# Ledger of designs, part 121: peptides against a protein of PDB entry 4IGA

Target 1, 116 residues: chain A of PDB entry 4IGA
Amino acid sequence: KRVLIVDDAAFMRMMLKDIITKAGYEVAGEATNGREAVEKYKELKPDIVTMDITMPEMNGIDAIKEIMKIDPNAKIIVCSAMGQQAMVIEAIKAGAKDFIVKPFQPSRVVEALNKV

## One batch from the design tools (peptide; made by RFdiffusion4, then SolubleMPNN)

Design b1_p30_4_s4 (from b1_p30_4, 13 letters changed)
Fold by OpenDDE base, seed 1:
Structure b1_p30_4_s4 (fold): chain B 116 residues (1-116), chain A 30 residues (1-30)
Amino acid sequence: as target 1 above (116 residues)
Amino acid sequence: SLEEKIKEALEKVQEQLEERAEEERLLEEL
């Protein structure tokens, strides 16, 4: 399966790329903000998306909503430093399948990839 | 249901936070 990685932090994208690749998944591409995420989703048609929340241009919640309009069956895993209950609820309501708080263990990401 | 999905997500987040807290406590005891 192919994964689109969305995060404004280059280091975080590198970390996720390493985890995803070692787990036997392919990286479809990367996006650095919510607008780019929506564009890349259309272009690459990934099987799974990892989505940050706090990003410039367009935040992750809005990006989830836009992707779900394009593909109601999209498989989106949130990876965010914001672990507040309200944010988790908002992400799931928007259409996310899972929510992972930063910092995370690699095994938690792999579990999410395998279950979506 | 949406309510069940929310419940499951909240439980997973709480579990992750508790695991991190436990790891930190174990390190402090060493």
Scores: peptide ipSAE 0.615, ipTM 0.886, DockQ to the pose 0.862
Fold by OpenDDE base, seed 2:
Structure b1_p30_4_s4 (fold): chain B 116 residues (1-116), chain A 30 residues (1-30)
Amino acid sequence: as target 1 above (116 residues)
Amino acid sequence: SLEEKIKEALEKVQEQLEERAEEERLLEEL
């Protein structure tokens, strides 16, 4: 399966790329904000998306909503430093399949990838 | 249902936070 990594932080994208690759998944591409995420989703047609929430231009919640309009079957895993209940609820309502709080263990990401 | 999905997500987040807290505590004891 191919994964689109969405995060404004280069370090986080590198970390996720390492985790995803070591888990046997392919990295479809990267996006640095929500608008780019939507564009890359259309372009790359990934199987899974890891989605940050706090990003410039367009936040992750809005990106989830837009991607779900394009593909109601999109598999989106949120990875966010914001672990507040309200944010979790909002992400799931928007269409996310899972919500991972930063910092996270690599195994938690792998588990999410395997379950979506 | 959406309600079930939300419940599950909240439980997973809480579990993750608790695991982190416990790991941090154990490391401090070393």
Scores: peptide ipSAE 0.594, ipTM 0.879, DockQ to the pose 0.871
Fold by OpenDDE base, seed 5:
Structure b1_p30_4_s4 (fold): chain B 116 residues (1-116), chain A 30 residues (1-30)
Amino acid sequence: as target 1 above (116 residues)
Amino acid sequence: SLEEKIKEALEKVQEQLEERAEEERLLEEL
């Protein structure tokens, strides 16, 4: 399966790329904001998306909503420093399948990838 | 249902946060 990694932080994208690759998944591509995420989703047709929330141009919640309009069957895993209940609820309502708080253990990401 | 999905997500987040907090406490006590 191919994963689109969305995060404004280069270090985080690198970390996720390592985890995803070691878990036997392919990295479809990367995006640094929500607008880019939507465009990359259309372009790359990934099987899974890891989605940050706090990003410039377009936040992760709005990106989830737009991707779900494009593909109602999109499989999106949120990976965010924001772990507030309200944010979790909002992400799931938008269509996310899972929510991971930063910092995280690599195994948590792998479990999410395997279960979506 | 959406309600169930939200509940499950909240439980997973809470579990992750509690696990992390415990690990941090153990490290601070060393």
Scores: peptide ipSAE 0.619, ipTM 0.887, DockQ to the pose 0.887
Fold by OpenDDE base, seed 4:
Structure b1_p30_4_s4 (fold): chain B 116 residues (1-116), chain A 30 residues (1-30)
Amino acid sequence: as target 1 above (116 residues)
Amino acid sequence: SLEEKIKEALEKVQEQLEERAEEERLLEEL
């Protein structure tokens, strides 16, 4: 399966890329904000998306909503430092399949990838 | 249902937070 990694932090994208590839998944591409995420989703048609929430231009919640409009079957895993209940609820309502809080254990990412 | 999905997600997040707290305690003991 191919994964689109969405995060404004280069270090985080690098970390996720390492985890994803070691778990046997392919990285389809990367996006640095929600607008780019939507564009890359259309272009790359990934199987899974890891989605940050706090990003410039367009936040992750809005990106989830837009991606779900174009593909209601999208498999989106949120990965965010904002683990507040309200944010989790909002992400799931938007269509996210899972929610991982930063800082995270790599095993949580792998588990999420395997289950979506 | 959506409500069930939300409940499950909240439980998983709480579990993650508890795991982080435990890891922090272990680090403080070193």
Scores: peptide ipSAE 0.602, ipTM 0.877, DockQ to the pose 0.874

Design b1_p30_5_s1 (from b1_p30_5, 13 letters changed)
Fold by OpenDDE base, seed 4:
Structure b1_p30_5_s1 (fold): chain B 116 residues (1-116), chain A 30 residues (1-30)
Amino acid sequence: as target 1 above (116 residues)
Amino acid sequence: SLEEELKKQGLTEEQIKKVLEILKRLKEEE
């Protein structure tokens, strides 16, 4: 399966890329903000998306909503430093399938990839 | 209850189950 990695932090994208590839998945591409994520989703049609929340131009919640308009069957896993109850609810309500709080263990990401 | 509030917000039963599962996990990690 192919994964689109969305995060404004280069280090986070690098770390996720390492985890994803070692787990046997292919990286479809990367996006640095919500607007770019939406465009990359249209272009690449990935099987799974890892989505940050706090990003410039367009935040992750809005990006999830826009991607769900494009593909109601999109498989989105949120990876965010914001672990508040309200944020979890908003992400799932928007269409995300899972929510991982930073910092996280690589095994947690792999588990989410396998279950989504 | 939280479940009732989530239902009022329009979440599906599956989404509610997932929210509760995630929140439980986060609490256990504290």
Scores: peptide ipSAE 0.724, ipTM 0.945, DockQ to the pose 0.605
Fold by OpenDDE base, seed 2:
Structure b1_p30_5_s1 (fold): chain B 116 residues (1-116), chain A 30 residues (1-30)
Amino acid sequence: as target 1 above (116 residues)
Amino acid sequence: SLEEELKKQGLTEEQIKKVLEILKRLKEEE
């Protein structure tokens, strides 16, 4: 399966790439904000998306909503430093399939990838 | 209850289960 990694932080994208590839998944591409995420989703048609929430230009929640408009079957895993109940609810309501809070362990990401 | 609130917000049963699962996990990790 191919994963689109969305996060404004380069180090986070690198970390996720490492986790994802070691888990046997392929990285379809990367996006640094929500707008780019939507565009890359259209272009790459990934199987899974890891989505940050707090990003410039367009936040992750809005990106989720836009991607869901494009593909109602999109598999989006949120990965965010904001683990508040309200944010979890908002992300799932928007269409995300899982929500991982930073900092996280690689096993948590792998679990989410396998279950989404 | 939280579940009732989530229903009022229009979440599906599956989404509600997922939210509760995530929140439970987060609590356990604390």
Scores: peptide ipSAE 0.730, ipTM 0.946, DockQ to the pose 0.632
Fold by OpenDDE base, seed 5:
Structure b1_p30_5_s1 (fold): chain B 116 residues (1-116), chain A 30 residues (1-30)
Amino acid sequence: as target 1 above (116 residues)
Amino acid sequence: SLEEELKKQGLTEEQIKKVLEILKRLKEEE
């Protein structure tokens, strides 16, 4: 399966890339903000998306909503430093399939990838 | 209850289950 990695932090994208590839997944591409994420989703049609929430241009929640309009069957895993109940609810309501709070263990990401 | 509140917000049963699962995990990691 191919994964689109969305995060404004370069080091986080690198970390996720390492985890994803070691878990046997392919990295379809990367995006640094929500707008780019939507564009990349259209272009690459990845199987899974890892989505940051706090990003410039367009936040992750809005990106999730836009991607869900494009593909109602999109598989989006949120990876965010914001672990508040309200944020979890909003992300899932928007269409995300899972929510991982930073900092996270690689095993948590792999588990989410395998289950989504 | 939280579940009832989530139902009122229009979440599906699957979504509610996922929310509760996630929140439980987060609480356990505190």
Scores: peptide ipSAE 0.732, ipTM 0.946, DockQ to the pose 0.613
Fold by OpenDDE base, seed 3:
Structure b1_p30_5_s1 (fold): chain B 116 residues (1-116), chain A 30 residues (1-30)
Amino acid sequence: as target 1 above (116 residues)
Amino acid sequence: SLEEELKKQGLTEEQIKKVLEILKRLKEEE
């Protein structure tokens, strides 16, 4: 399966890329904000998306909503530093399939990838 | 209850189950 990694932080994208590849998945590409994420989804048609929430230009919640309009069967895993109840509810309601809070263990990401 | 509130917000049963699962995990990790 191919994964699109969305996060404005270069170090986080690198970390996720390492976890994803070691777990046997392929990295389809990367995006640094929500608008780029939507464009990359259209272009690459990845199997899975890891989505940050707090990003410039367009946040992750709005990106999820736009991707779900493109593909109602999109498999999106949120990866966010903010783990408030309201944010979890908002992300799942928008269409996300899972929600991982930073900092995380690599095993948590792998578990999410395998279950979506 | 939270579950009833989520139903009123229009979440599906599957989404509600996932929310509750995630929130439970987060509380246990605190």
Scores: peptide ipSAE 0.733, ipTM 0.947, DockQ to the pose 0.595

Design b1_p30_5_s2 (from b1_p30_5, 12 letters changed)
Fold by OpenDDE base, seed 3:
Structure b1_p30_5_s2 (fold): chain B 116 residues (1-116), chain A 30 residues (1-30)
Amino acid sequence: as target 1 above (116 residues)
Amino acid sequence: SLVEELRKQGLTDEQIEKVLEILKRLEEEE
């Protein structure tokens, strides 16, 4: 399966890329904000998306909503530093399939990838 | 209840179950 990695932080994208590849998944591509995420989803048609929330240009919640309009069967895993109840509810309501709080263990990401 | 509020907000039963699962995990990690 191919994964699109969305995060404005280069370090975080590198970290996720390492986890994803070691788990046997392929990295379809990367995006640095919500607008790029939507564009890359259309272009690459990945199987799974890891999505940051707090990003410039377009935030992760809006990106989830736009991707779900393109593909109602999209598999989106949120990875966010914000672990508030309200944010979890908002992300799942928007269409996300899981929600991982930073900092996280690599095993948590792998578990989410395997279950979506 | 939280479940009733989530239904009122338009979440499906599957989404509600997922929210509760995630929130439970977060509470256990505190």
Scores: peptide ipSAE 0.741, ipTM 0.947, DockQ to the pose 0.598
Fold by OpenDDE base, seed 5:
Structure b1_p30_5_s2 (fold): chain B 116 residues (1-116), chain A 30 residues (1-30)
Amino acid sequence: as target 1 above (116 residues)
Amino acid sequence: SLVEELRKQGLTDEQIEKVLEILKRLEEEE
């Protein structure tokens, strides 16, 4: 399966790339904001998306909504620094399949990848 | 209840279950 990694932080994308590849997944590509994420989803048609929430240009919630318009079967895993109940609800309501709070353990990401 | 509130917001049963699962995990990590 191919994964699109979305995060405005280069270090975080690098970390996720390492986790994803070691878990046997392929990295389809990377995006640094929500708008780019939507564009990359259209272009790459990944199997899974890891989605940051707090990003410039377009936040992760809006990106999820736009991707779901493109592909209602999109598999999106949120990775966020903020784990408030309201944010979890909004992300899942928008269409995300899971929600991981930063900092996270690699095993948590792998578990999410395997379950979506 | 939270479940009732989530239903009112239009979440499916599957989504509600996922929310509860996530929230439980977050509480356990504290």
Scores: peptide ipSAE 0.741, ipTM 0.947, DockQ to the pose 0.605
Fold by OpenDDE base, seed 4:
Structure b1_p30_5_s2 (fold): chain B 116 residues (1-116), chain A 30 residues (1-30)
Amino acid sequence: as target 1 above (116 residues)
Amino acid sequence: SLVEELRKQGLTDEQIEKVLEILKRLEEEE
């Protein structure tokens, strides 16, 4: 399966890329903000998306909503430093399938990839 | 209750179950 990695932090994208590839998944591409995420999803049609929330231009919640318009069957896993109840609810309501709080263990990401 | 509030917000039963699962995990990690 192919994964689109969305995060404004280069270090985080690098970390996720390492985890994803070691787990046997292919990286479809990367996006650095919500608007780019939507564009990349439309272009690449990945099987899975890892989505940050706090990003410039367009935040992750809005990006999830826009991606769900493109593909109602999109498989989106949120990876965010914001672990508040309200944020979890908003992400799932928007269409995300899972929510991982930073900092995370690589095994948590792999588990989410395998289950989505 | 939280479940009733989530239903009022329009979440499906599956989404509600997922929210509760995630929140439980977060509590265990605290």
Scores: peptide ipSAE 0.733, ipTM 0.945, DockQ to the pose 0.603
Fold by OpenDDE base, seed 2:
Structure b1_p30_5_s2 (fold): chain B 116 residues (1-116), chain A 30 residues (1-30)
Amino acid sequence: as target 1 above (116 residues)
Amino acid sequence: SLVEELRKQGLTDEQIEKVLEILKRLEEEE
């Protein structure tokens, strides 16, 4: 399966790329904000998306909503430092299938990838 | 209750279950 990695932090994208590839998945591409995420989703048609929330231009929640308009069957896993109850609810309501709080263990990401 | 509020917000049963699962995990990791 191919994964689109969305995060404004280069180091986080690198970390996720390492985890994803070691787990046997392919990285379809990367996006640095929500707007780019939507564009890349259209372009790459990934199987899974890892989505940050706090990003410039367009936040992750809005990106999730837009991607769900494009593909109601999109598989989106949120990876965010914001682990508040309200944010979890908002992300799942928007269409995300899972929510991982930073900092995370690689095994947690792999588990989410395998289950989504 | 939280479940009732989530239903009121229009979440599906599956989504509600997922929210509860995630929140429980976060609580256990603290």
Scores: peptide ipSAE 0.738, ipTM 0.946, DockQ to the pose 0.605

Design b1_p30_5_s3 (from b1_p30_5, 12 letters changed)
Fold by OpenDDE base, seed 2:
Structure b1_p30_5_s3 (fold): chain B 116 residues (1-116), chain A 30 residues (1-30)
Amino acid sequence: as target 1 above (116 residues)
Amino acid sequence: SEVEELRSQGLTDEQIEKVLEIQKELEKEE
């Protein structure tokens, strides 16, 4: 399966890329904000998306909503430092399949990838 | 209840289950 990695932090994208690749998944591409995420989703048609929340241009919640409009079957895993209950609810309500709080263990990401 | 509140917000039963699962996980990490 191919994963689109969305995070405004280059270091975080690199970390996720390593985890995803070592877990046997392919990285479809990367996005640095919500608008780019939506564009890349259309272009790359990934199987899974890892989505940050706090990003410039467009935040992760809005990106989730837009992607779900494009593909109601999109598989989106949120990965964010914002672990508030309200944010979890909003992300899942928007269509995300899981929510991982930073900092995270690599095994948690792999588990989410396998279950989504 | 929490379940009823989430349902009132428009979440499906599957989404509610996931929210509760995640919340429980986060509580354990505290």
Scores: peptide ipSAE 0.711, ipTM 0.934, DockQ to the pose 0.606
Fold by OpenDDE base, seed 5:
Structure b1_p30_5_s3 (fold): chain B 116 residues (1-116), chain A 30 residues (1-30)
Amino acid sequence: as target 1 above (116 residues)
Amino acid sequence: SEVEELRSQGLTDEQIEKVLEIQKELEKEE
Protein backbone atom coordinates (compact mmCIF):
# COMPACT_ATOMS: atom_id res chain seq x y z
CA LYS B 1 0.00 0.00 0.00
CA ARG B 2 1.09 3.54 -0.77
CA VAL B 3 1.00 6.30 1.83
CA LEU B 4 0.84 10.06 1.35
CA ILE B 5 2.58 11.81 4.24
CA VAL B 6 1.22 15.24 5.14
CA ASP B 7 3.04 17.39 7.70
CA ASP B 8 4.53 20.86 7.62
CA ALA B 9 7.54 19.68 9.63
CA ALA B 10 10.29 18.07 7.57
CA PHE B 11 11.57 16.07 10.52
CA MET B 12 8.12 14.65 11.14
CA ARG B 13 7.73 13.64 7.51
CA MET B 14 11.10 11.96 7.71
CA MET B 15 10.13 10.14 10.88
CA LEU B 16 6.88 8.94 9.38
CA LYS B 17 8.63 7.90 6.19
CA ASP B 18 10.98 5.74 8.22
CA ILE B 19 8.14 4.14 10.16
CA ILE B 20 6.02 3.59 7.07
CA THR B 21 8.76 2.05 4.97
CA LYS B 22 10.01 -0.19 7.76
CA ALA B 23 6.46 -1.43 8.17
CA GLY B 24 6.44 -2.57 4.55
CA TYR B 25 4.46 0.29 3.07
CA GLU B 26 5.49 2.53 0.21
CA VAL B 27 5.63 6.29 0.45
CA ALA B 28 3.56 7.68 -2.41
CA GLY B 29 4.68 11.21 -1.71
CA GLU B 30 4.75 14.09 0.72
CA ALA B 31 2.80 17.29 1.31
CA THR B 32 3.63 20.21 3.56
CA ASN B 33 0.17 21.74 3.95
CA GLY B 34 -3.47 20.91 3.41
CA ARG B 35 -3.66 22.42 -0.04
CA GLU B 36 -0.71 20.36 -1.21
CA ALA B 37 -2.27 17.32 0.41
CA VAL B 38 -5.43 17.68 -1.63
CA GLU B 39 -3.50 18.15 -4.86
CA LYS B 40 -1.15 15.27 -4.11
CA TYR B 41 -4.08 13.03 -3.33
CA LYS B 42 -5.55 13.75 -6.75
CA GLU B 43 -2.20 13.20 -8.42
CA LEU B 44 -0.91 10.16 -6.58
CA LYS B 45 -4.10 8.35 -5.62
CA PRO B 46 -2.53 6.99 -2.42
CA ASP B 47 -4.08 4.17 -0.46
CA ILE B 48 -3.54 5.87 2.89
CA VAL B 49 -2.89 9.41 4.11
CA THR B 50 -1.17 10.47 7.31
CA MET B 51 -2.48 13.94 8.08
CA ASP B 52 -1.16 16.66 10.34
CA ILE B 53 -3.71 19.16 11.64
CA THR B 54 -1.81 22.35 12.37
CA MET B 55 -0.47 23.49 9.02
CA PRO B 56 -0.24 26.76 7.12
CA GLU B 57 -2.42 27.58 4.10
CA MET B 58 -4.92 24.83 4.86
CA ASN B 59 -5.24 22.89 8.10
CA GLY B 60 -5.67 19.16 8.31
CA ILE B 61 -9.37 19.20 9.10
CA ASP B 62 -10.15 21.14 5.95
CA ALA B 63 -7.81 18.91 3.97
CA ILE B 64 -9.66 15.84 5.23
CA LYS B 65 -12.96 17.32 4.15
CA GLU B 66 -11.66 18.17 0.69
CA ILE B 67 -10.09 14.75 0.21
CA MET B 68 -13.31 13.08 1.29
CA LYS B 69 -15.10 15.04 -1.42
CA ILE B 70 -12.63 13.63 -3.94
CA ASP B 71 -12.71 10.13 -2.53
CA PRO B 72 -15.35 9.22 0.04
CA ASN B 73 -13.42 6.01 0.68
CA ALA B 74 -10.17 7.77 1.54
CA LYS B 75 -8.22 6.26 4.42
CA ILE B 76 -6.88 9.13 6.50
CA ILE B 77 -4.94 8.78 9.74
CA VAL B 78 -4.49 11.99 11.71
CA CYS B 79 -1.15 12.55 13.42
CA SER B 80 -1.31 15.68 15.53
CA ALA B 81 0.08 17.33 18.63
CA MET B 82 -3.42 18.64 19.32
CA GLY B 83 -5.05 15.78 21.15
CA GLN B 84 -8.00 17.62 22.63
CA GLN B 85 -11.28 15.73 22.71
CA ALA B 86 -12.95 18.29 20.50
CA MET B 87 -10.24 17.93 17.87
CA VAL B 88 -10.50 14.16 17.88
CA ILE B 89 -14.24 14.37 17.38
CA GLU B 90 -13.89 16.95 14.65
CA ALA B 91 -11.29 14.93 12.76
CA ILE B 92 -13.26 11.70 12.94
CA LYS B 93 -16.45 13.51 11.99
CA ALA B 94 -14.65 14.98 8.99
CA GLY B 95 -13.80 11.48 7.82
CA ALA B 96 -10.52 10.47 9.45
CA LYS B 97 -10.27 6.79 10.31
CA ASP B 98 -7.88 7.23 13.22
CA PHE B 99 -6.24 9.88 15.37
CA ILE B 100 -2.71 9.61 16.74
CA VAL B 101 -1.41 12.17 19.20
CA LYS B 102 2.16 13.41 19.07
CA PRO B 103 4.51 12.33 20.43
CA PHE B 104 3.68 8.81 19.35
CA GLN B 105 5.23 5.39 19.34
CA PRO B 106 6.09 3.94 15.94
CA SER B 107 4.02 0.89 16.78
CA ARG B 108 0.93 3.07 17.09
CA VAL B 109 1.40 4.37 13.57
CA VAL B 110 1.92 0.86 12.25
CA GLU B 111 -1.19 -0.32 14.02
CA ALA B 112 -3.20 2.46 12.43
CA LEU B 113 -1.79 1.70 8.98
CA ASN B 114 -2.71 -1.95 9.33
CA LYS B 115 -6.26 -1.28 10.50
CA VAL B 116 -7.55 1.36 8.12
CA SER A 1 -24.88 9.78 27.36
CA GLU A 2 -21.62 10.32 25.53
CA VAL A 3 -22.83 8.14 22.68
CA GLU A 4 -26.01 10.13 22.27
CA GLU A 5 -24.07 13.38 22.46
CA LEU A 6 -21.76 12.26 19.68
CA ARG A 7 -24.67 10.98 17.62
CA SER A 8 -26.37 14.34 17.96
CA GLN A 9 -23.26 15.89 16.45
CA GLY A 10 -23.78 13.82 13.33
CA LEU A 11 -21.29 11.01 13.86
CA THR A 12 -22.09 7.54 12.62
CA ASP A 13 -22.03 4.61 15.00
CA GLU A 14 -18.70 3.53 13.53
CA GLN A 15 -17.25 6.98 14.05
CA ILE A 16 -18.55 7.09 17.60
CA GLU A 17 -16.92 3.77 18.34
CA LYS A 18 -13.62 5.09 17.02
CA VAL A 19 -13.85 8.30 19.04
CA LEU A 20 -14.48 6.35 22.22
CA GLU A 21 -11.59 4.02 21.44
CA ILE A 22 -9.22 6.92 20.90
CA GLN A 23 -10.41 8.65 24.05
CA LYS A 24 -9.70 5.55 26.08
CA GLU A 25 -6.23 5.39 24.61
CA LEU A 26 -5.53 9.00 25.49
CA GLU A 27 -6.77 8.50 29.03
CA LYS A 28 -4.26 5.71 29.54
CA GLU A 29 -1.46 8.12 28.75
CA GLU A 30 -2.53 10.32 31.66
Scores: peptide ipSAE 0.711, ipTM 0.934, DockQ to the pose 0.671
Fold by OpenDDE base, seed 1:
Structure b1_p30_5_s3 (fold): chain B 116 residues (1-116), chain A 30 residues (1-30)
Amino acid sequence: as target 1 above (116 residues)
Amino acid sequence: SEVEELRSQGLTDEQIEKVLEIQKELEKEE
């Protein structure tokens, strides 16, 4: 399966790429903000998306909503430092299938990839 | 209840189950 990685931090994208590839998944591409994420989703039609929340141009919640309009069956996993209950609820309500709080263990990401 | 509150916010039953699962995981880490 192919994964689109969305995060404004280069080091985080690199970390996720390493985890994803070692787990046997393919990286479809990368995005650095919510607007780019929506564009890349349209272009690449990935099987799974990892989504940051706090990003310039467009935040992750809005990106989730826009992607869900494009593909109601999208499989989105949130990866965020913002682990407040309200944020978890908003992300899941928007259509995310899972929510992982930073910092995380690689095994948690792999578990999410396998379950969505 | 928490379930009823989440339902009133427009979450599906499946989404509610997932929220509760995630919240439980986060509480264990604290």
Scores: peptide ipSAE 0.705, ipTM 0.934, DockQ to the pose 0.663
Fold by OpenDDE base, seed 4:
Structure b1_p30_5_s3 (fold): chain B 116 residues (1-116), chain A 30 residues (1-30)
Amino acid sequence: as target 1 above (116 residues)
Amino acid sequence: SEVEELRSQGLTDEQIEKVLEIQKELEKEE
């Protein structure tokens, strides 16, 4: 399965790429903001998306909503430093399949990848 | 109840179940 990694932090994208690759998944591509995420989703048609929330241009919640318009069956895993209950609810309501709080264990990401 | 509140916000039963699961996980991390 191919994964699109969305995060404005280069370090985080690198970390996720390592985790995803070691878990046996393929990295379809990367995006650095919500607008780019939507564009890359259209272009690459990945099987799974890891989505940051706090990003410039377009935040992760809005990106989830836009991707769900493109593909109602999109499989999106949120990875965010903002672990508030309200944010979890908004992300899941928008269409995300899981929500992982930063900092996270690699095993948590792998678990999410395997279950979506 | 929490379930009723989430349902009133437009979440499906499946989404509600996932929210509660995640919230439980986050509580364990505290």
Scores: peptide ipSAE 0.708, ipTM 0.934, DockQ to the pose 0.668

Design b1_p30_5_s4 (from b1_p30_5, 13 letters changed)
Fold by OpenDDE base, seed 4:
Structure b1_p30_5_s4 (fold): chain B 116 residues (1-116), chain A 30 residues (1-30)
Amino acid sequence: as target 1 above (116 residues)
Amino acid sequence: SLVDELRSQGLTDEQIKKVLEIQKRLEEEE
């Protein structure tokens, strides 16, 4: 399965790429903001998306909504530093399948990838 | 209740289950 990694932090994208690859998944591509995420989703049609929330240009919640318009069956896993209940609810309501709080263990990401 | 609130916000039963599951995990990590 191919994963699109969305995060404005280069370090985080690198970390996720390592985790995803070691878990036996392919990296379809990367995006650095919500607008780019939507564009890359259209282009690459990944099987799974890891989605940051706090990003410039377009935040992760709005990106989820736009991707769900493109593909109602999109499989999106949120990775966010903000683990407040309200944010979890908004992400799931928008269409995300899981929510991982930063900092996270690699095993948590792998679990989410396998179950989404 | 939280469940009733989530339903009023338009979440499906499946989405509600996921929210509760995630909340449980977050509490366990604290």
Scores: peptide ipSAE 0.697, ipTM 0.937, DockQ to the pose 0.625
Fold by OpenDDE base, seed 2:
Structure b1_p30_5_s4 (fold): chain B 116 residues (1-116), chain A 30 residues (1-30)
Amino acid sequence: as target 1 above (116 residues)
Amino acid sequence: SLVDELRSQGLTDEQIKKVLEIQKRLEEEE
């Protein structure tokens, strides 16, 4: 399966890329903000998306909503430093399939990828 | 209840289940 990695932090994207690749998944591409995420989703048609929340231009929640409009079957896993209940609810309500709080263990990401 | 509140917000049963699951995990990791 191919994964689109969305995070404004280059280091985080690199980390996720490493985890995803080592887990046997292919990285479809990367996005640095929500607007780019939507664009890349259309372009790359990934199987799974890892989505940051706090990003410039467009936040992850809005990106999730837009992607879900494009593809109601999108598989989006949120990866965010914001672990508040309200944020979890908003992300899931928007259409995300899982929510991982930073910092995370690689195994948690892999588990989410395998289950989504 | 939280479940009722989530339903009132339009979440599906599956989404509600996921929210509760995530919350439980987060509590365990704290």
Scores: peptide ipSAE 0.703, ipTM 0.939, DockQ to the pose 0.614
Fold by OpenDDE base, seed 3:
Structure b1_p30_5_s4 (fold): chain B 116 residues (1-116), chain A 30 residues (1-30)
Amino acid sequence: as target 1 above (116 residues)
Amino acid sequence: SLVDELRSQGLTDEQIKKVLEIQKRLEEEE
């Protein structure tokens, strides 16, 4: 399966890329904000998306909503530093399939990838 | 209840189940 990695932090994208590839998945591409994420989803048609929430230009919640309009079967895993109940509810309501709080262990990401 | 509140907000039963699972994990990690 191919994964689109969305995060405004270069270090986080590198970390996720390492985890994803070592777990046997392929990285379809990367995006640095929500607007780019939507564009990359259309272009690359990935199987899975890892989505940051707090990003400039367009946040992750809005990006999830737009991607779900494009593909209602999209598989989106949120990775966020904010783990508030309200944020979890908003992300799942928007269409996300899982929610991972930063900092995380690699095994947590792999588990989410395998279950989505 | 939380379930009733989530349902009133338009979440599906599957989405509600996911929220509860995530909340449980977060509480256990705290």
Scores: peptide ipSAE 0.702, ipTM 0.938, DockQ to the pose 0.591
Fold by OpenDDE base, seed 5:
Structure b1_p30_5_s4 (fold): chain B 116 residues (1-116), chain A 30 residues (1-30)
Amino acid sequence: as target 1 above (116 residues)
Amino acid sequence: SLVDELRSQGLTDEQIKKVLEIQKRLEEEE
């Protein structure tokens, strides 16, 4: 399966890339903000998306909503430092399939990838 | 209840289940 990694932080994208590839998944591509994520989703048609929330230009919640318009069956896993209940609810309501709070263990990401 | 509130917000049962699961995990990490 191919994963689109969305995060404004280069180090986080690198970390996720390492986790994803070691878990046997392929990295379809990367995006650094929500707008780019939407465009990359259209272009790459990934199987899974890891989505940051706090990003410039377009936040992750809005990106989720836009991607869900493109593909109602999109598999989006949120990875965010913002782990408040309200944010979790908002992300899931928007269409995310899982929510991982930073900092996270690699095993948690792998678990989410396998179950989404 | 939280479940009733989530349902009133339009979440599906599957989404509600997921929220509760995530909440439980976060609580366990505290």
Scores: peptide ipSAE 0.702, ipTM 0.938, DockQ to the pose 0.618

